Peptides against a protein of PDB entry 3OGK. Designs and how they scored, part 24

Target 1, 307 residues: chain A of PDB entry 3OGK
Amino acid sequence: ATPDRLSRRFPNLRSLKLKGKPRAAMFNLIPENWGGYVTPWVTEISNNLRQLKSVHFRRMIVSDLDLDRLAKARADDLETLKLDKCSGFTTDGLLSIVTHCRKIKTLLMEESSFSEKDGKWLHELAQHNTSLEVLNFYMTEFAKISPKDLETIARNCRSLVSVKVGDFEILELVGFFKAAANLEEFCGGSLNEDIGMPEKYMNLVFPRKLCRLGLSYMGPNEMPILFPFAAQIRKLDLLYALLETEDHCTLIQKCPNLEVLETRNVIGDRGLEVLAQYCKQLKRLRIERGADEQGMEDEEGLVSQRG

## One batch from the design tools (peptide; aimed at target 1 R264 G290)

Design b1_p14_5_s3 (made by RFdiffusion4, then SolubleMPNN; from b1_p14_5, 7 letters changed)
Fold by OpenDDE base, seed 4:
Structure b1_p14_5_s3 (fold): chain B 307 residues (1-307), chain A 14 residues (1-14)
Amino acid sequence: as target 1 above (307 residues)
Amino acid sequence: SLADFLREKRYRKY
């Protein structure tokens, strides 16, 4: 498909999703630029797709100029922007988006690679947006953004229901969690083990409606922080948790309403048995093969063909 | 550590 053909066929298009690189690019089998540039599409959006409110670019090259053009062309009409596994832009491009698109509801940069110049984009978002529902920069490397801006966003955006972040220290997000009264989903953060303070996170208070969760680096010592609301958990992302097979069993038993589980093969056949026994509402199960588990002494940490 | 390994996987740049 070409941009011009799209606009001719669908001049009143509201939502557009473009996919660039195939999954095989993950293994360096395809050049980085194979996914193509969004530039011709952004040009078409700007000129001919004047009702477009949702844009999703997946595995494409996106420049700051592209983002700036998109931002100015759609302005407050842009409700959703997803830069999914994209590259080629800097935080200046993000700044343009949040500056011009004051009513954006969904902003996603999950797994995107970019050059970070500063944290101004998040600050600008915090200062001027009250419409945000979904913010997702999961699996990104922002080092210059402030957790205080995230807290401000939570305070100002009453409809904020899903937030996925990078490696913020979870304790720095206490104010955010307190402010995010309607938050249903949280992923990311960083739980850091402190031998001198084993209960470092035990007093962490989560939003009351939280039911989809994925805490990064959560180990068995931190896992109990979920127990007070485990019965309301519907989705767990344990891909980056530091849980062993028995820890999985312990947690799963406390989540009878679990609908979606994502984890590594460390769950083992035993964990799958427990899952089947206690989670009768399970709809989706994703098990990733972890290379890390080849060295684990726990023979139960492998999912066999029997499971 | 396992944490380091997971961190590396999470931020693996292609």
Scores: peptide ipSAE 0.199, ipTM 0.840, DockQ to the pose 0.658
OpenDDE base, seeds 1, 2, 3, 5: peptide ipSAE 0.155, 0.159, 0.050, 0.163; ipTM 0.829, 0.827, 0.752, 0.829; seeds 2, 3 fail the geometry check

Design b1_p14_5_s4 (made by RFdiffusion4, then SolubleMPNN; from b1_p14_5, 8 letters changed)
Fold by OpenDDE base, seed 5:
Structure b1_p14_5_s4 (fold): chain B 307 residues (1-307), chain A 14 residues (1-14)
Amino acid sequence: as target 1 above (307 residues)
Amino acid sequence: SRAEFLREERYRKI
């Protein structure tokens, strides 16, 4: 479809999702004029889609100018922006979005590639937004944003239910977790091994309603921090956990209400057997091949036709 | 090792 065709057919469109080419195509492998730019769509949104409140770009090229135009055109009417696996923008574009769209409820940049200039966008969001429900910059690289701004967002946004972040040290998020009283989902962070302090995370206090979780780099030493609330866990993202087969079995056995599991082949046939035995409410299982499995000849760490 | 995995996963996330 073309932007002009869409606006003519659906002038009162509230939600738009655009999908570009696969990610491999976005990095200098495809001619720049392949149609993966959001620019013509942003122009059409600005001019003709005046009821649009939800925008989802997936695998698109998005410039700062595109974001600035979108922000100014939709302003407080924009409730959802998802830059899903997008590229081409900087944190200046994000700053424009949060400056002009002060009632945004969902802001997603998951797996997007961008140039980081500063942390002003998160600070601005913290200073002015009280509407945020979903914040997701999972699998992104931010080095200049402040955990304190994330805490401020949690304090000010009473409807905040889902937060996914990059590689924040989890201990820097203590204030955030304390403030995020209604948080149901958390993914990301970084659990860093400390040989001198193997239990440095044991005193972490999670939000009481937390039931969807994915802690990056969680190993068997950190896994026990979940045990007090494992029975309420409904979704686990273990794709970036450092758990072996037996660790998976231990954790799964403690999660009888698990509905969604995402993990690697390391779960093995044993883990799948335990999953079938203890997780009777399981609705979705995602198993990926991990980098750690490329060198392992361990039969237990592989899913076969038996599982 | 955990350190190697961390490096590889960071690369994967970029």
Scores: peptide ipSAE 0.027, ipTM 0.701, DockQ to the pose 0.321
OpenDDE base, seeds 1, 2, 3, 4: peptide ipSAE 0.035, 0.029, 0.025, 0.030; ipTM 0.740, 0.713, 0.683, 0.719; seeds 1, 2, 3, 4 fail the geometry check

Design b1_p14_6 (made by RFdiffusion4)
Pose (drawn by RFdiffusion4):
Structure b1_p14_6 (pose): chain A 307 residues (1-307), chain P 14 residues (1-14)
Amino acid sequence: as target 1 above (307 residues)
Amino acid sequence: ALTFRQKKVFELLK
């Protein structure tokens, strides 16, 4: 339908969600220029959806121009913006929205592709934003943003509940974790072990409410930092973990309250067996395919009828 | 398609 039709039928929308490219685009089957331009919709938002407080674009093309218009037109009213698997913008567009939308509660860019010219957008949030509840750049290459800015955001945003990040060194986020007193969910970061520091981590202060998490590149040697509060974990994202079938069993075994598990097939039939009696409350399970070229990551990393 | 972390994870597991 045309944007005109949407605003005529529903002039007082508070929340809008638009999907563009077919689902196949998530698997590199759809041309990049196929469509899903968000621009006519932003123009319609400017003129006729004057009550909109939340926008979620999924698999759409979003330009800097379009986000500059959205930021100016909705400004302090934009409580939530989700750029979900979108493309076509840069850090100029992010900066525009974080400077004009001073009351953003939820900002999300998971799996989006954009050009990174600088890190001022995150710094701008750190300097002026107090309302942020959820910040999410989970699956994203950011090389110019400072972990100091993220820590500062945690210090200023009393209602920060959920943060998902890129390849920040976990050790750089120690300050962030102490400051994020209300943090219930964390995903991302980078656990980089060096033989030089056998106990490079073990001294992580995780927020005492963290119950939904996934630490990227987590190996067997760093896995134990979760044991002190594993009874509390309700959601686990081992999708980007570097741990073998045996290690999965040992961790899954310690999470009796786990309701959501996402993982690669390395979990193996053996891991599913463990999951089968320790985690009776499990509601959602997703076993993504792993490295399927040189053996199934190990000789148990195959799930079957047994599992 | 594969993400950059998926590529990295697959390379490290090789």

Design b1_p14_6_s1 (made by RFdiffusion4, then SolubleMPNN; from b1_p14_6, 8 letters changed)
Fold by OpenDDE base, seed 1:
Structure b1_p14_6_s1 (fold): chain B 307 residues (1-307), chain A 14 residues (1-14)
Amino acid sequence: as target 1 above (307 residues)
Amino acid sequence: GLSRREKELNELLA
């Protein structure tokens, strides 16, 4: 399909999702006419897809110019922008998006690769947006953004229900959690173990409606912070947790309403048995094999055909 | 391939 054909066939298109080639292909020789660039699509969106409110680019090359054009073309009509595993842009492009699309509801940059120039984009978003429902820059590396801006977003966006972030120190997000009264999903952050202060995170207060959670680097010492509301947890992302098999078992037993679990091979056959025993509402299970686990021949820490 | 975070985790656990 070509952009022009799409617009001619569907001039009233509301939602567009484009998938590029696998990321591995992006690092190889990429011809200019390669379908991995969003430029021709952005041109078509700008000119002919005037009702488009949702754009999802997956594994595409996106430039700041592309983002700027898209932002100006759709302006406050743009409700959703997902830069899913994209590359080629900087935070200037993000700034353009949030500056011109002030009613955006979903902004996703998960696993995108970009050049970070400053934290202005998040600040601008915080200053002007009241519509945001989903903010997701999970598995990204922002070093220049402020947790305070995230807190401001939470205060101003009453419909904010899902936030996924990079490696913010969790304690820096206390204000955010307090402000995000309607938050249902949180992923990311950074839990940093302090041997000298084992109770460092025990007083964290999470939003009352939180039911989908993935705390990065959560170890067994931090895991108990979930226990007070474990029964209401519906989704757990443990891909980046530092939990062993027994830790998984402990946590799973406390989550009888778990519907989605994402974890690594470390859960083991034993963990899967516990999961089957205690989580009768489970709908989706994702088990990834980490490179670190390939060398560990712990029978309990490996998922076999038995599990 | 592994995502950036996956790589970071693997490095941390290696």
Scores: peptide ipSAE 0.012, ipTM 0.523, DockQ to the pose 0.440
OpenDDE base, seeds 2, 3, 4, 5: peptide ipSAE 0.011, 0.012, 0.010, 0.011; ipTM 0.520, 0.503, 0.487, 0.507; seed 5 fails the geometry check

Design b1_p14_6_s2 (made by RFdiffusion4, then SolubleMPNN; from b1_p14_6, 9 letters changed)
Fold by OpenDDE base, seed 1:
Structure b1_p14_6_s2 (fold): chain B 307 residues (1-307), chain A 14 residues (1-14)
Amino acid sequence: as target 1 above (307 residues)
Amino acid sequence: GLSRQEKRLNELLA
């Protein structure tokens, strides 16, 4: 399919999702004629897809110029932008998006690779947006954005229900969690073990409606912070948790309403047995093979063909 | 490549 063919056939298109090449090829191995660049699509969106409100680029090359053109063309009509595993842009492009698309509801940059120039984009979003429902820069590297801006977003966006972030110290997000009264999903952050302060995170207060959760680097010492609301957890992302097999079993037993679990092979056959026993509402299970399983394997920490 | 989280996880588990 080509952009022009799409617009001619569907001039009233509301939602567009484009998938590029596999990540292995997207950075250096995709010529324009392979369909890896969004530029021709952005041009077509700008000119001919005037009702488009949702754009999802997956594994595409996106430049700041592309984002700027898209932002100016769709402006407040753009409700969803997902830069899913994309590359080629900087935070200047993000700034353009949030500056011009002030009614955006979903902004996703999960696993995208970009050059970070400053934190202005998040600040601008905080200053002017009241519509945001989903903010997702999970598995990204932002070092220049402020947790205070995230808190401001939470205060101003009453419909904010899902936030996934990168490497924020969780304690810096206390204000955010307090403000995000309607938050249902949170992923990311950074739990940093402090041997001298084992109770460092025990007083962390989560939003009351939180039911989908993935705290990065959560170990067994931090895991108990989930216990007070474990029964209401519907989705757990343990892919980046530091839990052993027994820790998995402990947590899973406390989550009888779990519907989605993502974790590593460390859950083991035993963990899967516990999961089957206690989580009768489970709908999706993702088990990844992590680097820790390559050399540090225990018998219970392996998922075999048994389960 | 690996995400920031994946890299950090690998470092912590190494």
Scores: peptide ipSAE 0.198, ipTM 0.831, DockQ to the pose 0.537
OpenDDE base, seeds 2, 3, 4, 5: peptide ipSAE 0.196, 0.167, 0.197, 0.189; ipTM 0.829, 0.821, 0.834, 0.828; seed 3 fails the geometry check

Design b1_p14_6_s3 (made by RFdiffusion4, then SolubleMPNN; from b1_p14_6, 8 letters changed)
Fold by OpenDDE base, seed 1:
Structure b1_p14_6_s3 (fold): chain B 307 residues (1-307), chain A 14 residues (1-14)
Amino acid sequence: as target 1 above (307 residues)
Amino acid sequence: GKSKREKELDELLK
């Protein structure tokens, strides 16, 4: 499909999702004419798709100019922007989006690659937005953004229900968690094991409604912080946790209401058996193979065809 | 391909 054909056929389009490349394709192998660039689509959105409120670009090349044009064209009508595994932009482009789209509800940059100029985009978002429901820069590398701005967002955005972040030290997010009273989902952060202070995370207070969770680098020493509310957990992302098979079993047994589990092969057949035994409401299971599982000889640490 | 985070995890687990 071409942008012009789309606008002619659907002039009142409210939601657009574009996929730029196959999963196996590298960005550098995408010809300009293969639809990998959002530019022609942004042009069409700006000119002809005046009711568009939701934009999802997946695996596309997005420039700052594209973002600026989109931001100015849709302004406060833009409710959702998802830059999913995109590349080609900087934080200047993000700044343009949050500056002009002050009523944005969903902002996603998950797994996008970008050049970080500063943390102004998050600060601007914190200063002016009260509409955010979903903020997701999971699996990104921001070094110049402030956890204080995230806290401000939580205070100002009463409908904030899902936040996924990069590698913020989890202790720096204490203020955020206290402010995010309606938060249901949190992924990311960074749990940094300290052998000398094994209890440094035990006093973390999570939002009362939290039920979808994925703490990065969570090990067995940190895992107990979930136990007080494990029964209310509906989704666990353990892809980036540092849990062994036995740790998985321990945690799963405490999550009888688990509906979605994402984890690595380390769960093993044993973990899957425990999952089947204790998690009767499970709807979705994702198991990825990590590098750590390639060398494990123990049958308990591997998912076989029996599991 | 693996995401940056996946690669980082892989490195941590080596």
Scores: peptide ipSAE 0.023, ipTM 0.618, DockQ to the pose 0.454
OpenDDE base, seeds 2, 3, 4, 5: peptide ipSAE 0.022, 0.022, 0.019, 0.021; ipTM 0.627, 0.626, 0.604, 0.607; seed 2 fails the geometry check

Design b1_p14_6_s4 (made by RFdiffusion4, then SolubleMPNN; from b1_p14_6, 9 letters changed)
Fold by OpenDDE base, seed 1:
Structure b1_p14_6_s4 (fold): chain B 307 residues (1-307), chain A 14 residues (1-14)
Amino acid sequence: as target 1 above (307 residues)
Amino acid sequence: GKSAREKRLDELLA
């Protein structure tokens, strides 16, 4: 559908999801000339979709001007903005969103590519938002944002349940974890191995309700920090974990309530056997391939694709 | 083809 057709048919639309790469079934319904730009849609939203509270752009080009227009048009009525694998904007656009949409509940920019000018957007969010439930900038690279702002967000947003971040040093997030009392999901961070101090992270205190987790660069030395609450873990993202096959087996055995696992081929047939044995609640399994899988000598570390 | 995650992972582990 075109933007104008959409608004005419559904003037009271509450939620809109747009994909830059349409599925085959929808291909003929999207004008090619508009490609992956959100601009015409933002214009239509601004002018005619007055009830819209949720916007999800996937694999689209989004400019700062687009974000600014959207922000001003929807203001505090905007509850959800997902910039999913988008590009074309800077942190100025994000600043506009959080400045004008102060009751936003979900802000996602996972896997988006953008130019980082400063950390003001997160600071502004921290200073004024009390509604946030989901914050997700997983697999992004922010160098100018402050973990202190994240802590402030956790303190002020009592309904905050899911946070996915970039490469913050996990120890810098201690205050955040203490403040995020209702947090159920956390992904990202950075665990930095210290051979001289193997227990560097052993005293980390996680939110009591945490059950969905993906710690980046978690190795076997850090993995034990999960053991006290492993039984309550329902989702694990191990894509960026630095675990070998045996480590996977160890962890999986401790997670009998695991429902979702995302990992690399390093889990191997052995890991899959253990998974089948211990994780009877498993609903979804994703296995990715990585460069580290090249040249593996241990057959246990290779998934044979046996069903 | 490889997903974005896979591509990033390859870069990370290279």
Scores: peptide ipSAE 0.318, ipTM 0.877, DockQ to the pose 0.323
OpenDDE base, seeds 2, 3, 4, 5: peptide ipSAE 0.287, 0.273, 0.299, 0.299; ipTM 0.864, 0.860, 0.869, 0.868

Design b1_p14_7 (made by RFdiffusion4)
Pose (drawn by RFdiffusion4):
Structure b1_p14_7 (pose): chain A 307 residues (1-307), chain P 14 residues (1-14)
Amino acid sequence: as target 1 above (307 residues)
Amino acid sequence: SSWKRKKLFERLRE
């Protein structure tokens, strides 16, 4: 339908969610220029959806121009913006929205592709934003943003509940973790072990409410930092973990309250057996495919009828 | 494939 039709039928929308490209585009089957331009929609938002406080674009083309317009037109009213699997914008667009939308509660760019010219957008949030509840750049290449800015955001945003990040060294986020007192969910970061520091981590202060998490590149040697509070973990994202079938069993075994698990097929039939009696409350399970070229990551990394 | 997925598969291939 045309944007005109949407605003005529529902002039007082508070929240809007638009999907563009077919689902096949998440698997590199759809041309990049196929469509899903968000621009006519943002123009319609400017003129006729004057009550809109939340926008979620999924698999759509979003330009800097269209985010500059959205930021100016909705300004302090934009409580939530989700750029979900979108493309076509840059850090100029992010900066525009974080400077004009001073009361953003939830900002999300998971799996989006954009050009990173600088890190001022994150710094701008750190300097002026107090209301942020959820910040999410989970699956994203950011090389110019400072972990100091993220820590500062945690110090200023008393309602920060959920943060998902890129390849920040976990050790650089120690300050962030102490400051994020109310943090319930963390995903991302980078656990980089060096033989030099056998106990490079073991001294992580995780927020005492963290119960939904996934540490990227987590190996067997760093896995134990979860044991002190594994009874509390309700959601686990081992999708980007570097741990073998045996290690999965040991960790899953310690999470009796786990309700959501996402992992690669390395979990193996053996891991599913463990999950079968320790985690009776499990509600959602997703077993993504792993490295399927040179053996199934190990000789147990195949799930079957047994699992 | 995604950016982080490529790095993960490289490390697992090693």

Design b1_p14_7_s1 (made by RFdiffusion4, then SolubleMPNN; from b1_p14_7, 8 letters changed)
Fold by OpenDDE base, seed 1:
Structure b1_p14_7_s1 (fold): chain B 307 residues (1-307), chain A 14 residues (1-14)
Amino acid sequence: as target 1 above (307 residues)
Amino acid sequence: MSWRERKLLERVAK
């Protein structure tokens, strides 16, 4: 579909999802004119799609100018912006979005590549937004944002239910977790093992409603922090966990209400057997090949075709 | 190498 055809057919469009490059296409092999730029779509949104509340760009090239135009055109009518695996923008573009779209409910930059200039965008969001429900910059490399701004967001946004972050030290998020009383989903952070302080994370207090979880770099020493509420866990993202096959088995046995599991091949056939035995509510299973496959000496850590 | 793979390798290497 072309932008102009879309607006003519659906002038009252409320939700738009655009997909750019196919998964198999390397960015470097696709000509500039492949249609991966959001610019013509943003122009069309600005001019003709005046009821658009939700925008989802997946694998698109997005510039700061595109974001600025979108922000100004939709302003407080924009409820959802998802920059899913996008590239080409900086934090200036994000700043424009949060400055002009103060009633945004969902803001996602998951797996997007960007140039980070500062942390002002998150600060601006913290200072002015009270509507946020979903914040997701999972698998991103923000280094200049403050966990205090995240805490402020949690305090001010009572409907905040899902937050996925990059590599924040989990201990820096204690205030955030205390403030995020309605949080149901959390992914990301960074658990940093300290051999000299094995109990470093044992006093972490998670939101009472937390049931979808993915703690990055969680190892077997940190895993026990989940045990008090493991029975209420419905979704686990273990893609970035540092768990071996036996650790998976231990955790899975404690999660009888698990509905969604995302993990690596390290779960092995044994882990899958345990999963089948204890997780009768399982609806979705995603197993990815991990970087640790080459280092697995134990044959039990591999998922076979029989598993 | 995916972002995920890189992050895992970086953590295991520490």
Scores: peptide ipSAE 0.152, ipTM 0.818, DockQ to the pose 0.476
OpenDDE base, seeds 2, 3, 4, 5: peptide ipSAE 0.126, 0.147, 0.089, 0.119; ipTM 0.811, 0.820, 0.765, 0.806

Design b1_p14_7_s2 (made by RFdiffusion4, then SolubleMPNN; from b1_p14_7, 8 letters changed)
Fold by OpenDDE base, seed 2:
Structure b1_p14_7_s2 (fold): chain B 307 residues (1-307), chain A 14 residues (1-14)
Amino acid sequence: as target 1 above (307 residues)
Amino acid sequence: MSYREKKLLEKLAK
């Protein structure tokens, strides 16, 4: 498909999703000669798709110039931008988006690769946005952004319901969690075990509506922080947790309303049996083979045809 | 290997 053909057929298009660099379940919508660049699409959006409010680029090459053009063309009409596994931009491009699109509701850059220049984009977002509902930079590498800006966003955006972040120390997010009164989903952060202070995270307070959760590097010592609200958990992302088979069993038994579980092969057949016994509402199960399998000490950390 | 996978391995190694 070509951008010009799309705009001629659908001049009032409100939502656009483009997929590049297809894998098994992906469809490439761009001509081969464009090399996966969003540039021709951004040009078409700017000129001819004046009602577009939602843009989703998946596995595309996106430059700062592309983001700047998109930002200025759509301005406060842009409600959703998803840079899903994209590359080619820097934080300057993100800054342009949040500067010009001050009513954006969804901003996603999950698994995107970029050059980080500074943390100004998150600061600008914190200073001016009150509309944000979903913020997702899960599985990204930001080292120059401030957890204080995240707290400010939570305080100012009362409709904020889903936040996925990189490796913020969880204790630096205490203010964020207190401010994010309507938060339903949180993924990311970093739990850092301290042998000298085993109860480091025990007094952590989560938002009351939290029901979808994935704490990175959560081990068995930190897992009990979930127990007070485990019955209300509907989705768990344990892909990056540090739980063994028995830890999985312990947690699963406490989550009778679990609907979605994502984890690694370490759950084992035993964990799957426990899951079947206690989680009758389960709708989706994702099990991945982790790179950590070679280092696993748990002999039951394997899913077989029996499970 | 993704960034998070690398970080996971680092955490597991401790």
Scores: peptide ipSAE 0.178, ipTM 0.840, DockQ to the pose 0.518
OpenDDE base, seeds 1, 3, 4, 5: peptide ipSAE 0.152, 0.162, 0.065, 0.152; ipTM 0.827, 0.832, 0.739, 0.825

Design b1_p14_7_s3 (made by RFdiffusion4, then SolubleMPNN; from b1_p14_7, 8 letters changed)
Fold by OpenDDE base, seed 5:
Structure b1_p14_7_s3 (fold): chain B 307 residues (1-307), chain A 14 residues (1-14)
Amino acid sequence: as target 1 above (307 residues)
Amino acid sequence: MSYFEKKLLEKLAK
């Protein structure tokens, strides 16, 4: 459908999700008529979709101008913005969104590529938003944002339940975790091994309601930090964990209420057997072929066709 | 290969 057709058919539309081209094509010059650019849709939203609360762009090209127009058009009526695997914008566009959409509840930039100019967007969000429920910039590379702003957001947004971040040192998020009293889901961060401090992360305090978790680069030495609340874990993202087959088995045995597991092929047939034995509530299993699979050709932990 | 995959590999190799 075209933007104009959509507004004519559904003038009271509240939620819109648009999907663009595969990510491999996003860096090519794509004509607007191919549906890769959000511009015509943003124009239509601004002019004709006055009840729209939720916008989800997936694999679309989004410019700062597009974001600025969207922000000003919807303002505090915009509750959800998901830039899912999008490209073409900078942090100036994000700044416009959070400046004008002060009541936004869900802000997602997961796997989006962008130019980072500064950390002002997160600071502005921290200074003015009290409505945020979901913040997700998982698998993005923000280097200029402050963990203190995340802490401020957690303190001010009492309905904050899900936060996924990029490459933050986990210890810099201690204040955030303490403030995020209602947090149920956390993904991302960075665990960094320190030979001189093997217990570097053992005193981490997580929010009491945390049940969906993915800590990047968590190894077997850090894994025990989960054990005190492993029984309440419902979802694990181990895609970027540094766990071997036996480590998977150890952790899985401690998570009897696990419903969703995302991991790499290293879980192996053995891990799958343990999973079947201990996790009777499992609803979804995602096993990805990680970059490490090629190096594990002779490893026992590879998933065979039996599994 | 993404930044995160590259970093994962680096850590696995360590």
Scores: peptide ipSAE 0.479, ipTM 0.925, DockQ to the pose 0.541
OpenDDE base, seeds 1, 2, 3, 4: peptide ipSAE 0.476, 0.429, 0.462, 0.450; ipTM 0.925, 0.912, 0.921, 0.917

